Peptides against a protein of PDB entry 5EIB. Designs and how they scored, part 48

Target 1, 366 residues: chain A of PDB entry 5EIB
Amino acid sequence: VDLEPGTMDSVRSGPFGQIFRPDNFVFGQSGAGNNWAKGHYTEGAELVDSVLDVVRKESESCDCLQGFQLTHSLGGGTGSGMGTLLISKIREEYPDRIMNTFSVMPSPKVSDTVVEPYNATLSVHQLVENTDETYCIDNEALYDICFRTLKLTTPTYGDLNHLVSATMSGVTTCLRFPGQLNADLRKLAVNMVPFPRLHFFMPGFAPLTSRGSQQYRALTVPELTQQMFDSKNMMAACDPRHGRYLTVAAIFRGRMSMKEVDEQMLNVQNKNSSYFVEWIPNNVKTAVCDIPPRGLKMSATFIGNSTAIQELFKRISEQFTAMFRRKAFLHWYTGEGMDEMEFTEAESNMNDLVSEYQQYQDATAD
Target 2, 366 residues: chain A of PDB entry 5EIB as posed
Amino acid sequence: VDLEPGTMDSVRSGPFGQIFRPDNFVFGQSGAGNNWAKGHYTEGAELVDSVLDVVRKESESCDCLQGFQLTHSLGGGTGSGMGTLLISKIREEYPDRIMNTFSVMPSPKVSDTVVEPYNATLSVHQLVENTDETYSIDNEALYDICFRTLKLTTPTYGDLNHLVSATMSGVTTCLRFPGQLNADLRKLAVNMVPFPRLHFFMPGFAPLTSRGSQQYRALTVPELTQQMFDSKNMMAACDPRHGRYLTVAAIFRGRMSMKEVDEQMLNVQNKNSSYFVEWIPNNVKTAVCDIPPRGLKMSATFIGNSTAIQELFKRISEQFTAMFRRKAFLHWYTGEGMDEMEFTEAESNMNDLVSEYQQYQDATAD

## One batch from the design tools (peptide; made by RFdiffusion4, then SolubleMPNN)

Design b1_p11_3_s3 (from b1_p11_3, 5 letters changed)
Fold by OpenDDE base, seed 4:
Structure b1_p11_3_s3 (fold): chain B 366 residues (1-366), chain A 11 residues (1-11)
Amino acid sequence: as target 1 above (366 residues)
Amino acid sequence: SKPVKSAPIPP
């Protein structure tokens, strides 16, 4: 789905265009112009029914519908505005199904779109209420990984999207291969989400290795385990040491010793015990899939529900507040029929979410 | 340097 035709033509003409049904390409003509309100109330609202018709048709063809998976950006108008409209409409029609998102968070390091903090704040407000699981894929963290870890002097969107694709492949491993932990979206939610609003995940992937260092790096279970818990490997720009893990899932892929995985996972928990909440027993889950990712002997994917995710929301809130206090660019949103009250409500709900994460960070076992 | 993107379209 897109509000611009050119993206759909690029997907259709691409190396994987043939895996998608032609009738499942739903697109507009005008785009959203990086405006959440165009995505949510105007251009996106004109297209949403055509998308819902496709969603219904695909849902009816499922033997057992678990839920929905959306991949979108929160900085743009389409992925942000129309994406959250779709989530709302799908949630209304399928209230018993899991809503899972891969939400790409904007960063001034990656984009020059000045209104991204508005689009992100308005989207986070919708995601808090209407999703069950949200993978926070932060363009700031992706850029920093590309530059610092991968040693890419000039990261491209292709380089960032490579990390996104590795993450998405990693977290979906349990859904794609039988006999795994969290083999369905609902089991993932039950294991990862202790409180309904606290469903924002910090993803991570290992190995992350620069091209020049690949030949010198052993792929071992200890190195994968150490790297996936390193703050520099988090695909959200948060330091887990500034918060506490509510829950963790680790997905190992490749031929390795289950015993060695369990030993390393126990060691990393014990070494980092101060960064876990003490009142959630057995809050680390581990899966091992014998099938490695393409081009690697082994990998590990990390999913963290951490109170440190509040650093991401604080960053967006600070950027939002700096513009909103000046009423900068608001006329572009109000001109599409949006009220200034919706900005204030979205800011308030995101600040309430930050306060809720802080409360559980400071909570002790009684 | 920032990743190459199309120029921001004004909303």
Scores: peptide ipSAE 0.014, ipTM 0.534, DockQ to the pose 0.028
Fold by OpenDDE base, seed 5:
Structure b1_p11_3_s3 (fold): chain B 366 residues (1-366), chain A 11 residues (1-11)
Amino acid sequence: as target 1 above (366 residues)
Amino acid sequence: SKPVKSAPIPP
């Protein structure tokens, strides 16, 4: 789905374009112009019914519908505005199904789109209410990984999207291969989300290796485990050491010893015990899939529900507040039928979410 | 160079 035809043509003409049904390409002509309100109330609203018709048809064709997975960006108008409209409409029609998202967070390091803080804040407000689980894929973190870890002097969207694809492949491993931990979307939510609003995940991937260092790197279970818990491997620009893990899932892929995985996972928990909440028992889950990712002997994917995710929301909130106090560009949103109150409600709900994460960070076992 | 997205299109 896109409000611009050129994106869809690029997907269709791409090396995997034929895996999608032609009728499942729903697109507009005008685009959203990086405006959440165009995506949500005007251009996106004209297209949403055509998307819902496709969603219904594909849902009826499922032997067992678990839920939905949306991949979108929160900085643009289409992914943010139309994406959250689509989430709302799907939630209304399928209230008993899991809503999962891969939400790409905006960064001033990656984009010069000045209104991204508005689009992100308005989107987070919708995601808090209408999703069951959200992977926070932060362009800040992706850029920093590409530059610092991968040693890419000029990271491209291709380089960032490669990290996104590796992470998405990692976190969906248990859904795609039977007999694993979190074998369905509902079990993932039950294991990862102890409190309904606190459903924002910090994903991480290992190995992250620069092209120059690949030939010198051994891939071992201890190294994968250590890197997976390293803040530099997090796909969200938060330091886990500034918060506490509510829940963790670790997904290993490749031929390895389950015993060695369990030993290393216990060792990393014990070394990092101060960064876990003590009042959620058995809050770390581990899976091993014998099937490695393409081109690697082994990998590990991390899913963290951490109170440190508040650093990401605080960053967006600070940028939002600095623009909103000046009423900068508000007329572009209000001109599409938005009320100024929706901005204040979205800011309030995101600040409440930050306060909830802080409360659970500071909570002790009585 | 940052991967530059297009600026907001004015109304």
Scores: peptide ipSAE 0.024, ipTM 0.626, DockQ to the pose 0.032
Fold by OpenDDE base, seed 1:
Structure b1_p11_3_s3 (fold): chain B 366 residues (1-366), chain A 11 residues (1-11)
Amino acid sequence: as target 1 above (366 residues)
Amino acid sequence: SKPVKSAPIPP
């Protein structure tokens, strides 16, 4: 789905364009112009029914529909505005199904789109209310991984999207291979989301190795475990040491000793015990899938629900507030039928979410 | 160079 044809033509002409049904390409002509309100109330609202017709048709063809997975950006107009409109409409029609998202967070390190803080804040407000699980993929963290860890002098969108694709493949491993931990979206929610609003995950993927160092590294379970829990390996721009893990899932892939995995996972929890809440029993879950990723002998994928994710939301909130106090660019949103109240409600709900994460960070076992 | 996504196209 896109409000512009050019992105859809790129997907269709790409190496995987033939895996999608032609009728499942739904697109507009005018785009959203990086405006959330165009995506949500005007251009996106004209296209949404055509998307819902495709969603219904594909849902009716499922033997066992678990839920929906949306991949979108929060800085743009289409992925942000139309993406959140689709989430709302799908939730209204399928209230018993899981809503999962891969949400790309904007960063001024990666994009010069001035209104990204508005689009992100308005989207986070919708995601808090209308998703069950959200993977926070931060373009700032992806850029820093590419530059610092992968030693790429000039990271591209291709380099960032490679990290996104590896992570998405990792976190969906348990859904794609039978007999794993979190084998369905509902079990993932039960294991990862102790409080309904606190459903924002920090993903991570290991191994991440520079091209020049790949030939010299042995892939071992200890190295994967150490890299997966390193703050520099998080795909959300927050430090887990500034917060506490509510829940963690680790997904190992490849042929390895389950005993060695359990020993290393116990060792990393014990070394980092101050960074876990003590009042959620058995809050770390581990899975091993014998099938490695293409081109790797083994990998590990991390899913963290941490109170440190509030650093990401605080960054967006600070940028939003600095623009909104000046009423900068508001006429572009109000001209599409938005009220200034919707900005204030979205800011308030994101600040409430930050306060909820802080409350559970400071909570102790009685 | 940062990967510049296009600025918002003003209406």
Scores: peptide ipSAE 0.020, ipTM 0.573, DockQ to the pose 0.031
Fold by OpenDDE base, seed 3:
Structure b1_p11_3_s3 (fold): chain B 366 residues (1-366), chain A 11 residues (1-11)
Amino acid sequence: as target 1 above (366 residues)
Amino acid sequence: SKPVKSAPIPP
């Protein structure tokens, strides 16, 4: 789905374009112009019914529908505005299904789109209410990984999208291979989301490898375990040492000893015990899949529900507030039929979410 | 160089 036709042609002509039904390519002509309100109230609203017809048709053909997975950006207009409109409409029609998102957070390091803080804040407001699980893929963190860790002097969207693809492949491993931990979206939610609004995940991946690096580094289970808990491997721009893990899932892939995995996972928890809440028993879950990712002998993927994720929301809120106090660019949103009050409501709900994470960070076992 | 995909907000 897109509000621009050129993206659909790129997907269709791509190496995987044939895995999708031609009728499932729904697209507009005008785009959203990086405006959330165009995506949500005008251009996106004109296209949404055509998308819902495809969603219904695919849902009716499904033997056992678990839920929906959206991949979108929060800095743009289509992914943010139309993406959140689709989430709302799907949630209304399928209230008993899991809504999962891969939400790409904007960064001034990656984009020059001035209104990204508005689009992100308005999107987060919708994601708090209408999603069950959200993977926070932060362009700030992706850029920093590419630049600092991978030593890429000029990171490309191809480099960032490689990290996104590795992360998405890692977190969906248990859904794609039977007999694993979190084998369905509902089991993942039950294990990862102790409080309904606190469903924003910090993903991480090991090994971090550039597509251009010919260095086949064989990693060990101890090295994978150390790297996936390293703050430098987090795909969200927050330091897990500034908060506490509510829940964690670790997904290992490749041929390895389950005993060695369990020993290393126990060791990393014991070494980092101050960074976990003590009042959620068995809050770390581990899965091992014998099938490695393409081009690697082994990998580890991390999913963290951490109170440190508030650093990401604070960054967006600070940028939002700096523009909104001046009423900068608001006429572009209000001109599409949006009320100025919706900005204040979205800002308030995101600040409430930050306060909720802080409350659970400061909570002790009684 | 920032990856130039930011279309300006069309007026």
Scores: peptide ipSAE 0.013, ipTM 0.545, DockQ to the pose 0.031

Design b1_p11_3_s4 (from b1_p11_3, 3 letters changed)
Fold by OpenDDE base, seed 4:
Structure b1_p11_3_s4 (fold): chain B 366 residues (1-366), chain A 11 residues (1-11)
Amino acid sequence: as target 1 above (366 residues)
Amino acid sequence: SKPVKSPPVAP
């Protein structure tokens, strides 16, 4: 789905374009112009019914529908505005199904789109209410990984999207291969989401290795385990040491000893025990899939539900507030039929979410 | 430097 035809043509002509049904390409002509309101109330609202018709058709063809997975950006107008409209409409029709998102968070390090904090805040407001699981894929963290860890002097969107694709492949491993922990979206939610609103995940991937260092790096279970818990490997720009893990899932891929995985996972928990909540027993889950990712002997994917995710929301909120206090660019949104009240409600709900994370960070077992 | 758009992969 897109509000621009050119992106759909690029997907269709791409090396994997043939895996998608032609009738499942739903697109507009005008785009959202990086405006959430165009995505949500105007251009996106004109297209949403055509998307819902495809969603219904594909849902009816499923033997057992678990839920939905949306991949979208929160900085643009289409992914943010139309994506959240689509989530709302799907939630209304399928209230018992899991809504899972891969939500790309904007960063001023990656984009020059001035209104991204508005689009992101308005989107997060919708995601808090209408998703069950949200992977926070932060363009700031992706850029920092590309630059610092991968040693890419001039990261591209292709380099960032490579990390996104590795993460998406990692977190979906349990859904794609039988006999795994969290083999369905609902089991993932039950294990990862202790409180309904606290469903925002910090993903991580290992190994992350620069091209120049690949020849010298041993792929071992200890190295994967150490790297996936490193703050520098988090694909959300948060330091887990500034918060507490509510829940963690680790997904190992490749031929390795289950015993060694369990030993390393226990060691990393014990070493980092101060960064876990004490009142959620057995809050770390581990899965091992014998099938490695393409081009690697082994990998690990990390999913963290941590109160440190509030750092990401605070960053967006601060950027939002700085513009909103000046009413900068608001006429572009109000001109599409939005009220200034919706901005204030979205800011309030994001600040409430931050306060909830802080409350559970400070909570003891007593 | 900020990320640049990847060159369009030629079809």
Scores: peptide ipSAE 0.014, ipTM 0.509, DockQ to the pose 0.017
Fold by OpenDDE base, seed 2:
Formats: sequence, structure tokens, C-alpha cells
Structure b1_p11_3_s4 (fold): chain B 366 residues (1-366), chain A 11 residues (1-11)
Amino acid sequence: as target 1 above (366 residues)
Amino acid sequence: SKPVKSPPVAP
């Protein structure tokens, strides 16, 4: 789905374009112009029914529909505005199904789109209310990983998207292979989301290795375990040491000892015990899949529900507030039929979410 | 340099 035809042509002409049904390419002509309101109320609203017809048809073809997976950006107009409209409409029609998102967070390090803080804040408001699970993929963290860890002098969107694809492959491992922990979206939600609004995850991937160092690196379970808990491997720009983990899932892939995995996972929890809440018992889940990812002997994927994610929302809120106090570019949104109140409600709900994370960070066992 | 997808379209 896109409001521009050129993105669909790029997907169709790409290496995997033939895996998608031609009728499932739904696209507009005008684009959203990086405006959430065009995505949500005008250009996106004209296209949404055609998307819902395809969603219904694909849902009816499923023997067992678990839920929906959306991949979108929060800085643009289409992914943010039309993406959240689509989430709302799907939630209305399928209230008992899991809504899962891969939400790409904007960063001034990666984009020069001035209105990204508005699009992100308006999107986060919708994600708080209408999703069950959201993987926060921060373009700032992806850029820093590419530059610092992968030693890429000039990271590209191709390099960032490679990290996104590796992470998406990692977190969906249990859904794609039988006999795993978190084998369905609902079990993942039960294990990862102790409180309904606190459903924003920081993903991480190991191994992250520069091309020059790949030949010298032995992949071991201890190294994977250490690296996936390192703040430098988090794909959200927050430090887990500034918060507490509510829940964690670790997904190991490749031929390894379950005993060694359990020993290393216990060791990392004990070493980092101050960064976990003590009042959620058994809050770390581990899965092992014998099938490695393409091109690796082994990998580990991290999913963290941490109160440190509030640093990401505070960054967006600070940028939003600095623009909104000046009413900068507000007429571009109100001209598409938005009220100024929708901005204030979205800011309030995101600040409430930050306060909720802080409350659970400061909570002690009785 | 920052990654660039397309020129920033002014809304």
C-alpha cells in the first residue's frame, strides 16, 4: 500500500516483486506530502476502502487468522497517517485479532523532514489505543549501529533496511517455525505485555559485525548473549540501564546447546538484575530454533519491554513541543480538516504513557 | 551525510 505509484513499481520490479498478488498492490497518485492529515483524512481516506477489501479477501482465505502485521514509518504522511487510519479500521472490523506493528521512528540524524515530530506524535497516539504489540525501530539507533558497529562511513537506507529485515526475520522466527515459544501473536502479547498500554518493544539483533571483522569472529552463545543485551545493539535509541525491563524475550537461531543458552541467559539476568523489575516473576523468555538465518551459523534476536523506552517518546515530545508552541506548519494539517485539539490530545496521551513507564520503573515489590 | 530517500518535499 502507498499513496505514490513509484514505490509500488519499485517493489514489483524488485527481486521479490513476484511473491505478491498483482491485485494486492493498492496505491494512490498524489502522495501524502509528509503530512499525517493527508494520510489520515484526505488522500488516505479515499484509498482505505480499497485496502480493506483486499484485507477482507486475504483474511477469508486464512484457515486460522491470528492477526495483522503492519510495517510503516511514523515520520512520513502515508505510513503515519494512512497506516494509523488502516489500523483503526482493521481494529473496528477485527477487534479479537492481534494488531502487530513494525513502526519506524523518525530521527533528525536520518531525515530533514521538518514535520516528522507532528507525524510521529499523532501516530503514537493511535498506536497506544489500537495496537497490541509495537516494535519501535528507531532510525537514529539504526544509523548509529551502521556507523559505529558496522563501520559504514556513509550509511544508506539500504543499510538501515538490512538491519530492519534481519530484526523482522528474528522476531517472527517463532511464528514461522513449529514447536517454538511464542508460536502465535497472542502468546507473544501474553508474555511481553504485562499492562495493555505498555506494548512498545525495543528490538535488538546479534551478531552485528563489520565486514572487515567477520572472518576473525567466532560466533558463540556467550558472545551472542552479551551482544544482544548491549545498549549499542538496541534498535531503539534508549539506554536500558536508565530504566528497568518489565519483560524480555530472546530468540536464538542455529545449532547450539539449550543448556548453554539457559546458563548464559541466567548469567546475563544475574549480572543485570538491577535493570529488571523484581515484581514480575519469570519475565525473561528464551526460545531456540535449530534453523539459522541465511548467511549465519547462529544468531540471537532480543525483544525488550523496558521503561527506558520513555527516552524515545521524550525525544519526540520535546521536538513536538518546540514546533507546536510556535504553531509551525500547523496550517498544513488544519487545512486538511484537522483540529488543533487533536495535536493536544496526542501530546497528552504520549506524556501519560511516559508517566506510566516511570511509575512502573519506580515500583518496588511489597 | 544523512541517508536520503527522496528530496524533502515541502508539504
Scores: peptide ipSAE 0.015, ipTM 0.564, DockQ to the pose 0.028
Fold by OpenDDE base, seed 1:
Structure b1_p11_3_s4 (fold): chain B 366 residues (1-366), chain A 11 residues (1-11)
Amino acid sequence: as target 1 above (366 residues)
Amino acid sequence: SKPVKSPPVAP
């Protein structure tokens, strides 16, 4: 789905364009112009029914529909505005199904789109209410990984999207291979989401290695485990040492000793015990899949629900507040039928989410 | 340098 034809033509002409049915390409002509309101109330609202017709048709063809997975950006107009409209409409029609998202967070290091803080804040407000699970993929963290860890002097969107694709492949491993931990979206939510609003995850992928160092690096279970828990390896721009893990899932892939995995996971948890809440028993879950990813002997994927993710929301909130106090660019949103009150409600709900994370960070066992 | 995408269309 897109409000621009050019993106869909790029997907269709790409190496995997033939895996999608032609009838499942739904697109507009005008685009959203990086405006959430065009995505949500005007251009996106004209297209949403044709997308819902495709969603219904594909859902009816499923033997066992678990839920939905949306991949979108929060800084743009289509992914943010139309993406959140689709989430709302799908939630209304399928209230018993899991809503999962891969949400790309905007960063001023990666984009020059001035209104990204508005689009992100308005989107987060919708995600808090209408999703069950959200993977926070932060363009700032991806850029920093590409530059610092991968030693790319000039990171491209291709380099960032490679990290996104590896991470998405990792977190979906248990859904694609039978007999694993979190084998369905509902079991993942039960294990990862202790409180309904606190469903925002920091993902991570290992190994991440520069091209110049790949030939000299042994892939071992200890090295994968150490890299997954390194703050520099998080796909969200927050430091886990500034918060506490509510829940963690680790997915190992490849031929390895399950005993060695369990020993290393216990060791890393014990070394970092101050960064876990003590009042959620058995809050670290581990899975091992014998099938490695393409081109690697082994990998590990991290999913963290941490109170440190409030740093990401605080960054967006600070940028939002700086513009909103001056009413900068608001006429572009109000001209599409939005009320200024919706901006204030979205800011308030995101600040409440930050306060909830802080409350559970400061909570001790009685 | 920032990753060059197509210039952001002004809203």
Scores: peptide ipSAE 0.013, ipTM 0.573, DockQ to the pose 0.027
Fold by OpenDDE base, seed 5:
Structure b1_p11_3_s4 (fold): chain B 366 residues (1-366), chain A 11 residues (1-11)
Amino acid sequence: as target 1 above (366 residues)
Amino acid sequence: SKPVKSPPVAP
């Protein structure tokens, strides 16, 4: 789905364009112009029914519908505005199904789109209410990984999207290759989300290796485990050491010893025990899938529900507040039928979410 | 000016 035809043409003409049904390409002509309100109330609202018709048709063709997975950006108008409209409409029609998102957070390191803090804040407000689980894929963290870890001097959207694709492949491993852990979307939510509003995940992937260092790197279970828990491998720009893990899932892929995985996972928990909440027993889950990713002997994917995710929301909130106090560009949103109150409600709900994460960070076992 | 999608910014 896109409000611009050119994106859809690029997907259709791409090496995997034929995996999608032609009728499942729903697109507009005008685009959202990086405006959440255009995505949500005008151009997106004109297209949403056509998307819902496709969603219904595909849902009816499922033997057992678990839920939905949306991939979108929160900085743009289509992914943020129309994406959250679509989430709301799907939630209304399928209230008993899991809503999962891969939400790409904006960063001023990656985009000069001045209104991204508005689009992100308005989107987070919708995601808090209408999703069951959200992978926070932060363009700031992706850029920093590309630059610092991968040694890319000028990271491209292609480089960032490669990290996104690796992470998406990792976190969906248990869904695509049925195993013992998180075999369905509902089981993932039960294991990862102890409190309904606290459903924002820090994803991570290992191995991350620069092209120059690939030939010298051993792929071992200890190295994967250490890298997976390293703050520099988090695809959300927050330091887990500034918070506490509520829950963790680790998904290993490739031929490895389950015993060695369990030993290394226990060792990393013991070394990092101060960064876990003590009042959630057995809050770390581990899976091993014998099927490695294409081109790797082994990998590990991390999913963390951490109170440190508040750093990401605080960053967005600070940028939002600095713009909103000046009423900068507000007329572009209100001109599409939004009230200024919707901005205040979205800011408030995101600040409440930050406060909730802080409360659970400071909670003791007493 | 309308917000436009920019390429990645160099550090």
Scores: peptide ipSAE 0.019, ipTM 0.561, DockQ to the pose 0.028

